# Peptides against a protein of PDB entry 5VVV, part 26

Target 1, 276 residues: chain A of PDB entry 5VVV
Amino acid sequence: FLCGVVEGFYGRPWVMEQRKELFRRLQKWELNTYLYAPKDDYKHRMFWREMYSVEEAEQLMTLISAAREYEIEFIYAISPGLDITFSNPKEVSTLKRKLDQVSQFGCRSFALLFDDIDHNMCAADKEVFSSFAHAQVSITNEIYQYLGEPETFLFCPTEYCGTFCYPNVSQSPYLRTVGEKLLPGIEVLWTGPKVVSKEIPVESIEEVSKIIKRAPVIWDNIHANDYDQKRLFLGPYKGRSTELIPRLKGVLTNPNCEFEANYVAIHTLATWYKSN
Target 2, 276 residues: chain A of PDB entry 5VVV as posed
Amino acid sequence: FLCGVVEGFYGRPWVMEQRKELFRRLQKWELNTYLYAPKDDYKHRMFWREMYSVEEAEQLMTLISAAREYEIEFIYAISPGLDITFSNPKEVSTLKRKLDQVSQFGCRSFALLFDNIDHNMCAADKEVFSSFAHAQVSITNEIYQYLGEPETFLFCPTEYCGTFCYPNVSQSPYLRTVGEKLLPGIEVLWTGPKVVSKEIPVESIEEVSKIIKRAPVIWDNIHANDYDQKRLFLGPYKGRSTELIPRLKGVLTNPNCEFEANYVAIHTLATWYKSN

## One batch from the design tools (peptide; made by RFdiffusion4, then SolubleMPNN)

Design b1_p10_4_s4 (from b1_p10_4, 5 letters changed)
Fold by OpenDDE base, seed 2:
Structure b1_p10_4_s4 (fold): chain B 276 residues (1-276), chain A 10 residues (1-10)
Amino acid sequence: as target 1 above (276 residues)
Amino acid sequence: SLLDKTYKHV
């Protein structure tokens, strides 16, 4: 069971010292996972093709080593979906080289994120792939296999919550393709009924689990505040029954951008997790 | 919801 934090917000990423402090807190609270997915980290998303510099590599190696020291699984995410051509073998090779570099930093767990992107494929991809889901699954499976089938590999669908599913969760051709074609060792991220879900009902997890043919990892935006810089979400982790735990592969909270605001959010997630 | 649209950074 993956339980911890996704740094998945838009805005200023956390500094390395904040991330190390996070790992210490996660360990103390018996949480086990950190997903590195900061949207405004240039080499994560906008410039996903760009290799890390020597200095950036040293920082990431230090960060990954710190996660290991605190027994926190460091999952490196990349979001290539803004401008990747899935059918282009050079793009696939570029993605492979980027993840090879991160593997050299000592990272062993990875995520491919296709959240917050346009659903339209380019002309070249339309000639090769039957749908956007087929394109995403193809590259995800290929990367997963290329990396030697790492123990933890996550996929974030473009339809990552109920409100993004067309026509709905249970009938989504996109999610059906993901469920049918994504290799079984790849975990699927899910956000619940909405981008920010006040509640995640058990029935909603059963519904998505059926179509994706696996228990999801929750990317939980309950404490996310990147959409409203005037608000801090200081309340407890709530609106999730503990009956979700046996039906999930994990829960990763995407909390407030302000690192210092997240004590209650993360601590109460830990209390929730340990209550089952 | 409006929130759902806000996260669509298209």
Scores: peptide ipSAE 0.062, ipTM 0.811, DockQ to the pose 0.163
Fold by OpenDDE base, seed 5:
Structure b1_p10_4_s4 (fold): chain B 276 residues (1-276), chain A 10 residues (1-10)
Amino acid sequence: as target 1 above (276 residues)
Amino acid sequence: SLLDKTYKHV
């Protein structure tokens, strides 16, 4: 069971010292996972093709080493979906080289994120792939196999919540393709019925699990505040029955942008996890 | 709700 934090918000990323402090807190609270997915980290998303500099490499190596020291699984995410051409072998090779670099930093766990992108394929991809889901699954499976089938590999679908599914969760052709064609060792990220789910009913997890043919990892936006910087979500982790735990592969909370605001959010997630 | 406005500003 993956339990911890995703740094997955828009806005100023956390500094390396905050991330190290996070790992210390995660260990102390018996949580085990950190997903590196800061939307405004340039080489994560907008400039995903660009290799890390020597200085950036040293910082990432230090961060990955710190995660290992605190027995926290460090998952490196990349979001190529803004401008990748899935059918172009040069794009696939560029993605492979980027993940090879991160593997050299000592990273062993990875994620491909296709959240927050246009659903339209380019003309070249339409000639090769039957749908957007087929294109995403093809590259994800290829990368997963290329990396030697790492123990933890995550996929974030473009339809990552109930409200983004067309026509709905159980009838989505996109999620059907993901469920049928995504390799079984790849985990699927999900935010619940909404992007920010006030509640995640057990029945909603049973519905999505059926179509994706696996238990999801919850990307939990309950404490996310990037959409409303005038608000801090300081309340406890709630609206999730402990009956979800045996029906999930994990829970990663995407909390407030302000690192200092997240004590209650993360601590109460840990209490929730240990209560089952 | 404010929660429903989490539409990505493309």
Scores: peptide ipSAE 0.062, ipTM 0.810, DockQ to the pose 0.216; fails the geometry check
Fold by OpenDDE base, seed 4:
Structure b1_p10_4_s4 (fold): chain B 276 residues (1-276), chain A 10 residues (1-10)
Amino acid sequence: as target 1 above (276 residues)
Amino acid sequence: SLLDKTYKHV
């Protein structure tokens, strides 16, 4: 069971010292996972093709080493979906080289994120792939196999919540393709019925699990505030029955952008997790 | 919801 934090918000990423403090807190609270997915990290999303500099490499190596010291699984995410051509072997090779570099930093767990992108494929991809889901699954499977089938590999679908599914969760052709074609060792991220789910009913997890043919990892936006810079979410982790735990592969909370605001959010997630 | 639209960079 993956339980911890995803740094997955828009806005200023956390500094390395905040991330190290996070790992210390996660260990202390018996949580086990950090997903590196800051949307405004340039080489994560906008410039995903660009290799890390020597200085950036040293920082990431130090961060990954710190995660290991605190027994926290460091998952490196990349979001190539804004401008990748899925059918282009050069794009696939560029993605491979980027993940090879991160593997050299000592990272062993990875994620491919296709959240917050347009569903429209380019003309070249339409000639090769039957759908957007087929294109995403193809590259995800290829990368997963290329990396030697790492123990933890995550996929974030473009339809990552109930409100994004067309026509709905159980009938989505996109999620059906993901469920049928994504290799079984790859985990699927999900935010619940909504992007920001006030509640995640058990029945909603059973519904998505059936179509994706696996238990999801919850990307939980309950404490996310990047959509409203005037709000801080200081309340407890709530609206999730502990009956979800045996029906999930994990829960990763995407909390407030302000690192210091997240004590209650993360601590109460840990209490929730240990209550079952 | 309005929040669901805010997260879509579409």
Scores: peptide ipSAE 0.061, ipTM 0.810, DockQ to the pose 0.165
Fold by OpenDDE base, seed 3:
Structure b1_p10_4_s4 (fold): chain B 276 residues (1-276), chain A 10 residues (1-10)
Amino acid sequence: as target 1 above (276 residues)
Amino acid sequence: SLLDKTYKHV
């Protein structure tokens, strides 16, 4: 069971010292996972093709080593979906080369994120793939196999919550394709009925699990505040029954962008997880 | 909700 934090918000990423402090807190609270997915990290999303510099490589190697020291699984995410051409072998090879570099930093766990992108394929991809889901699954499976089938590999769908599913969760052709064609060793990220789910009912997890043919990992935006810089979510982790725990592969909270605001959010997630 | 729209349009 993956339990911890995703750094998955828009806005200023956490600094390396904040991330190391996070790992110490996660270990202390018996949480086990950090997902590196900061939207405004240039080489994560906007410039995903660019290799890390020598200086950036040293920083990432140090961060990954710190995660290992605190027994935290470091998952490196990349978000190529803004401008990747799925049918272009050069794009696939560029993605492979980027993930090879991160593997050399000592990273063993990875994620491909296709959240917050246009649902339309380019003309070249439409000639090769039957749908956007087919294109995403194809590259995700290829990358997963290329990396030697790592123990932890995550996929974030474009339809990552109930309100994004067309026509709905149980009838989504997109999620059906993901469930049928995504390799079984790849985990699927989900935010619940909404982007920011006030509650995640058990029945809603049973519904999505049926179509994706696996238990999801919750990307939990309950404490996310990047959508409204005037808000801080300082309340406890709530609106999730502990009956969800045996029905999930994990829970990763995407908390407030202000690092110091997250004590209650992360601590109460840990209490929730231990109460099962 | 407005929240669901914010993430789609970033």
Scores: peptide ipSAE 0.048, ipTM 0.786, DockQ to the pose 0.173

Design b1_p10_5_s1 (from b1_p10_5, 7 letters changed)
Fold by OpenDDE base, seed 4:
Structure b1_p10_5_s1 (fold): chain B 276 residues (1-276), chain A 10 residues (1-10)
Amino acid sequence: as target 1 above (276 residues)
Amino acid sequence: MKEKMRKAAL
């Protein structure tokens, strides 16, 4: 069971010292996972093709080493979906080289994120792939196999919540393709019925699990504040039955952008996880 | 609200 934090918000990424402090807190609270997915980290999303500099490499190696020191699984995410041409072998090779570099930093766990992108494929991809889901699954499977089938590999779908599913969760052709074609060792990220789910009913997890043919990892936006710069979410982790735990592969909270605001959010997630 | 903001950050 993956339980911890995803740094998955828009806005100023956490500094390396905050991330190290996070790992110390996660260990103390018996949480086990950090997903590196900061939207405004340039080489994560907008410039995903760009290799890390020597200085950036040293920082990431130090961060990954710190995660290991605190027994936290460091999952490196990349979000190529803004401008990748899925059918272009050069794009696939560029993505491979980027993940090879991160593997050299000592990273062993990875994620491909296709959240918050346009659903339209380019003309070249339309000639090769039957749908956007087929394109995403193809590259995800290829990368997963290329990396030697790492123990933890995550996929974030473009339809990552109930409100994004067309026509709905159980009938989504996109999620059907993901469930049928995504290799079984790849985990699927999900935010619940909404992007910010006030509640995540058990029945909603059973519904999505059926179509994706696996238990999801919850990307939990309950404490996310990147959508409202005037609000801090300081309340407890709530609106999730502990009956979800045996039906999930994990829960990763995407908390407030302000690192210092997240004590209650993360601590109460840990209490929730241990209550089962 | 978040859904609109995340889509607008594209």
Scores: peptide ipSAE 0.093, ipTM 0.851, DockQ to the pose 0.176
Fold by OpenDDE base, seed 3:
Structure b1_p10_5_s1 (fold): chain B 276 residues (1-276), chain A 10 residues (1-10)
Amino acid sequence: as target 1 above (276 residues)
Amino acid sequence: MKEKMRKAAL
């Protein structure tokens, strides 16, 4: 069971010292996972093709080593979906080289994120792939196999919550293709009925699990505030029954952008997880 | 591409 934090918000990423402090807190609270997915980190998303410099490589190696020191699984995410051409072998090769570099930093766990992108394929991809889901699954499976089928590999769908599913969760052709074609060793990220789910009912997890043919990892936006920087969510982790735990592969909270605001959010997630 | 930021989906 993956339990911890996703740094998955828009806005200023956390500094390396905040991330190391997070790992200390995660270990202390018996949490085990950090997903590196900061949307405004340039080489994560907007410039995903760009290799890390020598200085950036040293920072990432130090961060990955710190995660290992605190027994925290460091998952490196990349979000190529803004401008990747899925049918172009050069784009696939560029993604492979980027993940090879991160593998050399000592990273062993990875994620491909296709959240918050346009659902329309380019003309070249439409000639090769039957749907956007087929294009995403093709590259995700190829990358997963290329990396030697790592123990932890995550996929974030474009339809990552109930309100984004067309016509709905149980009838989505996109999620059906993901469930049928995504290799079984790849985990699927999900935010619940909404982007920010006030509650995540057990029945809603049973519904999505059926179509994706696996238990999801919850990307939990309950404490996310990147959508309104005037808001600070200081309340406890709530609106999730502990009956979800046996029905999930994990829970990763995407908390407030302000690192110092997240004590209650992360601590109450840890209490919730240990109460089962 | 219309980036559907989480900010715009809420």
Scores: peptide ipSAE 0.066, ipTM 0.798, DockQ to the pose 0.394
Fold by OpenDDE base, seed 1:
Structure b1_p10_5_s1 (fold): chain B 276 residues (1-276), chain A 10 residues (1-10)
Amino acid sequence: as target 1 above (276 residues)
Amino acid sequence: MKEKMRKAAL
């Protein structure tokens, strides 16, 4: 069971010292996972093709080493979906080289994210792939196999919540293609019925699990404030039955952008997880 | 709603 934090918000990424302090807190609270997915980290999303410099490499190696010191699984995410051409072998090769570099930093767990992108493929991809889901699954399976089938590999769908599914969760052709064609060792990220789910009912997890043919990892936006930076979400982790735990592969909270605001959010997630 | 804001930041 993956339990911890995803740094998955828009806005200023956390500094390396905040991430190290996070790992210390995660260990202390018996949490085990950190997903590196900061939307405004240039080489994560907007410039995903760009290799890390020597200085950036040293920082990432130090961060990955710190995660290992605190027994925290460091998952490196990349978000190429803004401008990748899935059918172009050069784009696939560029993605492979970027993940090879991160593997050399000592990273062993990875995520490929297709959240918050347009549903339209370019003309070249439409000639090769039957749908957007087929293109995403093809590259994700290829990357997963290329990396030697890592123990932890995550996929974030473009339809990552109930409100994004067309026509709905159980009838989505996109999620059906993901469930049928995504390799079984790849985990699927989900935010619940909404992007920010006030509640995540058990029945809603059973519905999505059926179509994706696996238990999801919850990307939980309950404490996320990137959509309204005038607000801080300081309340406890709530609106999730503990009956969800045996039906999930994990829960990763995406909290407030302000690192200092997240004590209650993370501590109460840990209490919820240990209450079984 | 966060759903509109996350898509509008793209």
Scores: peptide ipSAE 0.094, ipTM 0.853, DockQ to the pose 0.177
Fold by OpenDDE base, seed 5:
Structure b1_p10_5_s1 (fold): chain B 276 residues (1-276), chain A 10 residues (1-10)
Amino acid sequence: as target 1 above (276 residues)
Amino acid sequence: MKEKMRKAAL
């Protein structure tokens, strides 16, 4: 069971010292996972093709080593979906080389994220792939196999919540393709009925699990504040029955942008996780 | 503003 934090918000990324402090807190609270997915990290999303500099490499190696020291699984995410051409072998090879570099930093767990992109393929991709889901699954499976089938590999769908599913969760052709074609060792990220789910009912997890043919990992936006900079979510982790735990592969909370605001959010997630 | 929220409001 993956339980911990995703740094997955828009806005100023956390500094390396905050991330190390996070790992210390995660260990203390018997949480086990950190997903590196800061949307405004240039080489994560907007400039995903760019290799890390020597200085950036040293920082990432230090961060990955710190995660290992605190027994926290460090998952490196990349979001190529803004401008990748899925049918172009050069794009696939560029993505492989980027993940090879991160593997050299000592990273062993990875994620491909296709959230917050347009549901359109270019003309070249339309000639090769029958749908956007087929294009995403093809590259995800190829990358997963290329990396030697790592123990933890995550996929974030473009339809990552109930409100993004067309016509709905159980009938989505996109999620059906993901469920049928995504290799079984790849985990699927999900935010619940909404992008920010006030509640995540058990029946909603049973519905999505059926179509994706696996238990999801919750990307939980309950404490995310990147959509409203005037608000801090300081309340406890709530609106999730402990009956979800045996029906999930994990829960990763995507909390407030302000690192200092997240003590209650993360601590109460840990209490919730230990209560089952 | 989070892109997720803009896409959920459309």
Scores: peptide ipSAE 0.076, ipTM 0.837, DockQ to the pose 0.325

Design b1_p10_5_s2 (from b1_p10_5, 6 letters changed)
Fold by OpenDDE base, seed 1:
Structure b1_p10_5_s2 (fold): chain B 276 residues (1-276), chain A 10 residues (1-10)
Amino acid sequence: as target 1 above (276 residues)
Amino acid sequence: IYEKMKEAAL
């Protein structure tokens, strides 16, 4: 069971010292996972093709080493979906080289994220792939196999919540393609019925699990505040039955952008997890 | 998440 934090918000990323402090807290609270997915980290999303500099490499190696010191699984995410051409072998090779570099930093767990992108493929991709889901699954499977089938590999779908599913969760051709064609060793991220789910009913997890043919990892936006910089979410982790735990592969909370605001969010997630 | 995504999904 993956339980911890995803740094998955828009806005200023956390500094390396904040991430190290997070790892100390995660270990202390018996949580085990950190997903590196900061949307405004330039080489994560907007400039995903760009290799890390020597200085950036040293920082990431130090961060990954710190995660290992605190027994936290460090998952490196990349979000190529803004402008990748899935059918272009050069784009695939560029993605491979980027993940090879991160593997050299000592990273062993990875994620490909296709959240917050348009559903449209370019003309070249339409000639090769039957749908957007087919294109995403093809590259994800290829990368997963290229990396030697790492123990932890995550996929974030474009339809990552109930309200984004067309026509709905159980009838989505996109999620059906993901469930049928995504290799079984790849985990799927999900935010619940909504992007920010006040509640995640057990029945909603059973519905999505059926179509994706696996238990999801919850990307939990209950404490996310990047959509409203005037608000802080300081309340406890709630609206999730402990009956979800045996039906999930994990829970990763995407909390407030302000690192200092997240004590209650993370601590109460840990209490929830240990109450099972 | 973008605010536009919130408006569509909250």
Scores: peptide ipSAE 0.170, ipTM 0.837, DockQ to the pose 0.535
Fold by OpenDDE base, seed 3:
Structure b1_p10_5_s2 (fold): chain B 276 residues (1-276), chain A 10 residues (1-10)
Amino acid sequence: as target 1 above (276 residues)
Amino acid sequence: IYEKMKEAAL
C-alpha cells in the first residue's frame, strides 16, 4: 500500500530542504511514499524533453539518496502530454533517454502523467492510434517495459476523476481502453468522484476499479489549494472510510502549496491509514 | 490542478 504525499500542485515547487524535511516526517509518521510531480518544475512538464544539467542532476541524486535514507519510496513523475507526438519514435526515444538519466540518479520508481491536457490527438497520432487512450497506453507500456518493469510504475489518466469521464465512469471508452490495454503491473491514479472530492464513497472506488481492472492509487486533492491562492486547507483528512484501504493500492495526498501548512493534512492521513 | 478544470469538475 502506497501512502504519503504527491507534490502535484501548480505554483512554486518545494525546495530540496523542504522535501528532505518531508521525508523525515513521512518516516516518523510511518508513511512510505513521495511522488515527485511539481507541475511548474520546468523539466517535469513544459520542457520534459530537456535533460537535467550537472547541477540539477546533483540535486536530484541528493534528494533520491535522502528518500532512501528515510526509507521513502521516491517516485519520479513526468508529464509529456502537453506536446508529445505519441506516434513519433523520436519522441518516445527522447522520453526513454530522460528516464534513463533519472534511473542513473538511483531512481527505481516512475510515473507517467496525462492529467490536465487536451483530449485531442494531433493528425499524425490519429493515423496510428484508434483513440487517445490507445496512444497513451502504447507509450506507457513501452516505457514500463523499457525500464525493465519497475516494481512501482504509475499512470495518471486524462479522465482521472468521475466528472471527467464521458459519458460516466462505468461507460467511459477511454477508461475501458486503459483497463483492457494497460499492463497489469502499472498502477492507475484517481482523484475520486471529482478533482477535489469532498467524499470518496466505497461504491465509487468499486465502480472505477471494475473498469480499470485494478485497485487505484488515490491522488487526493482534499488539501490542494493551487486553484485558490487565498485559501489554506488546514483541516484533517476526512470523508474517506477506512473501508477504502483494502480496496486501494494507495493514497497520496496532494496538499497545500505552502509546505508549512501541511502538518495536519499529512499527520491525519497517517492516523487514518494506521486506524485500519 | 488548473482552476478552470476545478471549476468544471466541482
Scores: peptide ipSAE 0.170, ipTM 0.835, DockQ to the pose 0.488
Fold by OpenDDE base, seed 2:
Structure b1_p10_5_s2 (fold): chain B 276 residues (1-276), chain A 10 residues (1-10)
Amino acid sequence: as target 1 above (276 residues)
Amino acid sequence: IYEKMKEAAL
């Protein structure tokens, strides 16, 4: 069971010292996972093709080493979906080289994120792939296999919540394709019925699990505040029955952008997790 | 949460 934090918000990423402090807290609270997915990290999303510099590499190596020190699984995410051409072997090779570099930093767990992108494929991809889901699954499977089938590999679908599913969760052709064609060793991220789910009913997890043919990892936006700079979510982790735990592969909270605001959010997630 | 999706987030 993956339980911890995803740094998955838009806005200023956490600094390395904050991330190290996070790992210390995660260990102390018996949480086990950190997903590196800061949207405004240039080489994560907008410039995903760009290799890390020597200096950036040193920082990431240090960060990954710190995660290991605190027994936190460091999952490196990349979000190539803004401008990747899935059918272009050069793009696939570029993605492979980027993840090879991160593997050299000591990273062993990875995520491909296709959240917050348009559903449109370019003309070249339309000639090769039957749908956007087929394109995403193809590259995800190829990367997963290329990396030697790492123990933890995550996929974030473009339809990552109930409200993004067309026509709905259980009937989504996109999610059906994901469920049928995504290799079984790849985990699927899900935010619940909404992007910010006030509640995540058990039935909603059963529904999505059926179509994706696996228990999801919750990307939990309950404390996310990147959409409203005037708000801090200081309340407890709530609206999730502990009955979800046996039906999930994990829960990763995407908390407030302000690192200092997240004590209650993360601590109460830990309490929730340990209560089962 | 991407700005385009703020309405779907709430």
Scores: peptide ipSAE 0.173, ipTM 0.844, DockQ to the pose 0.644
Fold by OpenDDE base, seed 4:
Structure b1_p10_5_s2 (fold): chain B 276 residues (1-276), chain A 10 residues (1-10)
Amino acid sequence: as target 1 above (276 residues)
Amino acid sequence: IYEKMKEAAL
């Protein structure tokens, strides 16, 4: 069971010292996972093709080493979906080289994120792939196999919540393709019925699990505040029955952008996780 | 949460 934090918000990324402090807190609270997915980290999303500099490499190596020191699984995410041409072997090779570099930093767990992108493929991809889901699954499977089938590999779908599913979760052709074609060792991220789910009913997890043919990892936006700079979500982790735990592969909370605001959010997630 | 940011910016 993956339980911890995803740094998955838009806005100022956490500094390395905050991330190290997070790892100390995660260990103390018996949480086990950090997903590196800061949307405004340039080489994560907008400039995903760009290799890390020597200085950036040193920082990431130090961060990954710190995660290991605190027994936290460091998952490196990349979000190539803004401008990748899935059918272009040069794009695939560029993505491979980027993940090779991160593997050299000592990273062993990875994620491909296709959240918050347009559903339209370019003309070249339409000639090769039957759908956007087929394109995403193809590259995801290829990368997963190229990396030697790492123990933890995550996929974030473009339809990552109930409200984004067309026509709905159980009938989504996109999620059906993901379920049928995504290799079984790849985990699927999900935010619940909504982007920010006030509640995640057990029945909603059973519904999505059926179509994706696996238990999801919850990307939990309950404490996310990147959409409202005037709000801090300081309340407890709630609206999730502990009956979800045996039906999930994990829960990663995407909390407030302000690192200092997240004590209650993360602590109460840990309490929730241990209550089962 | 880009979708929510769009909704909040409108």
Scores: peptide ipSAE 0.166, ipTM 0.834, DockQ to the pose 0.339

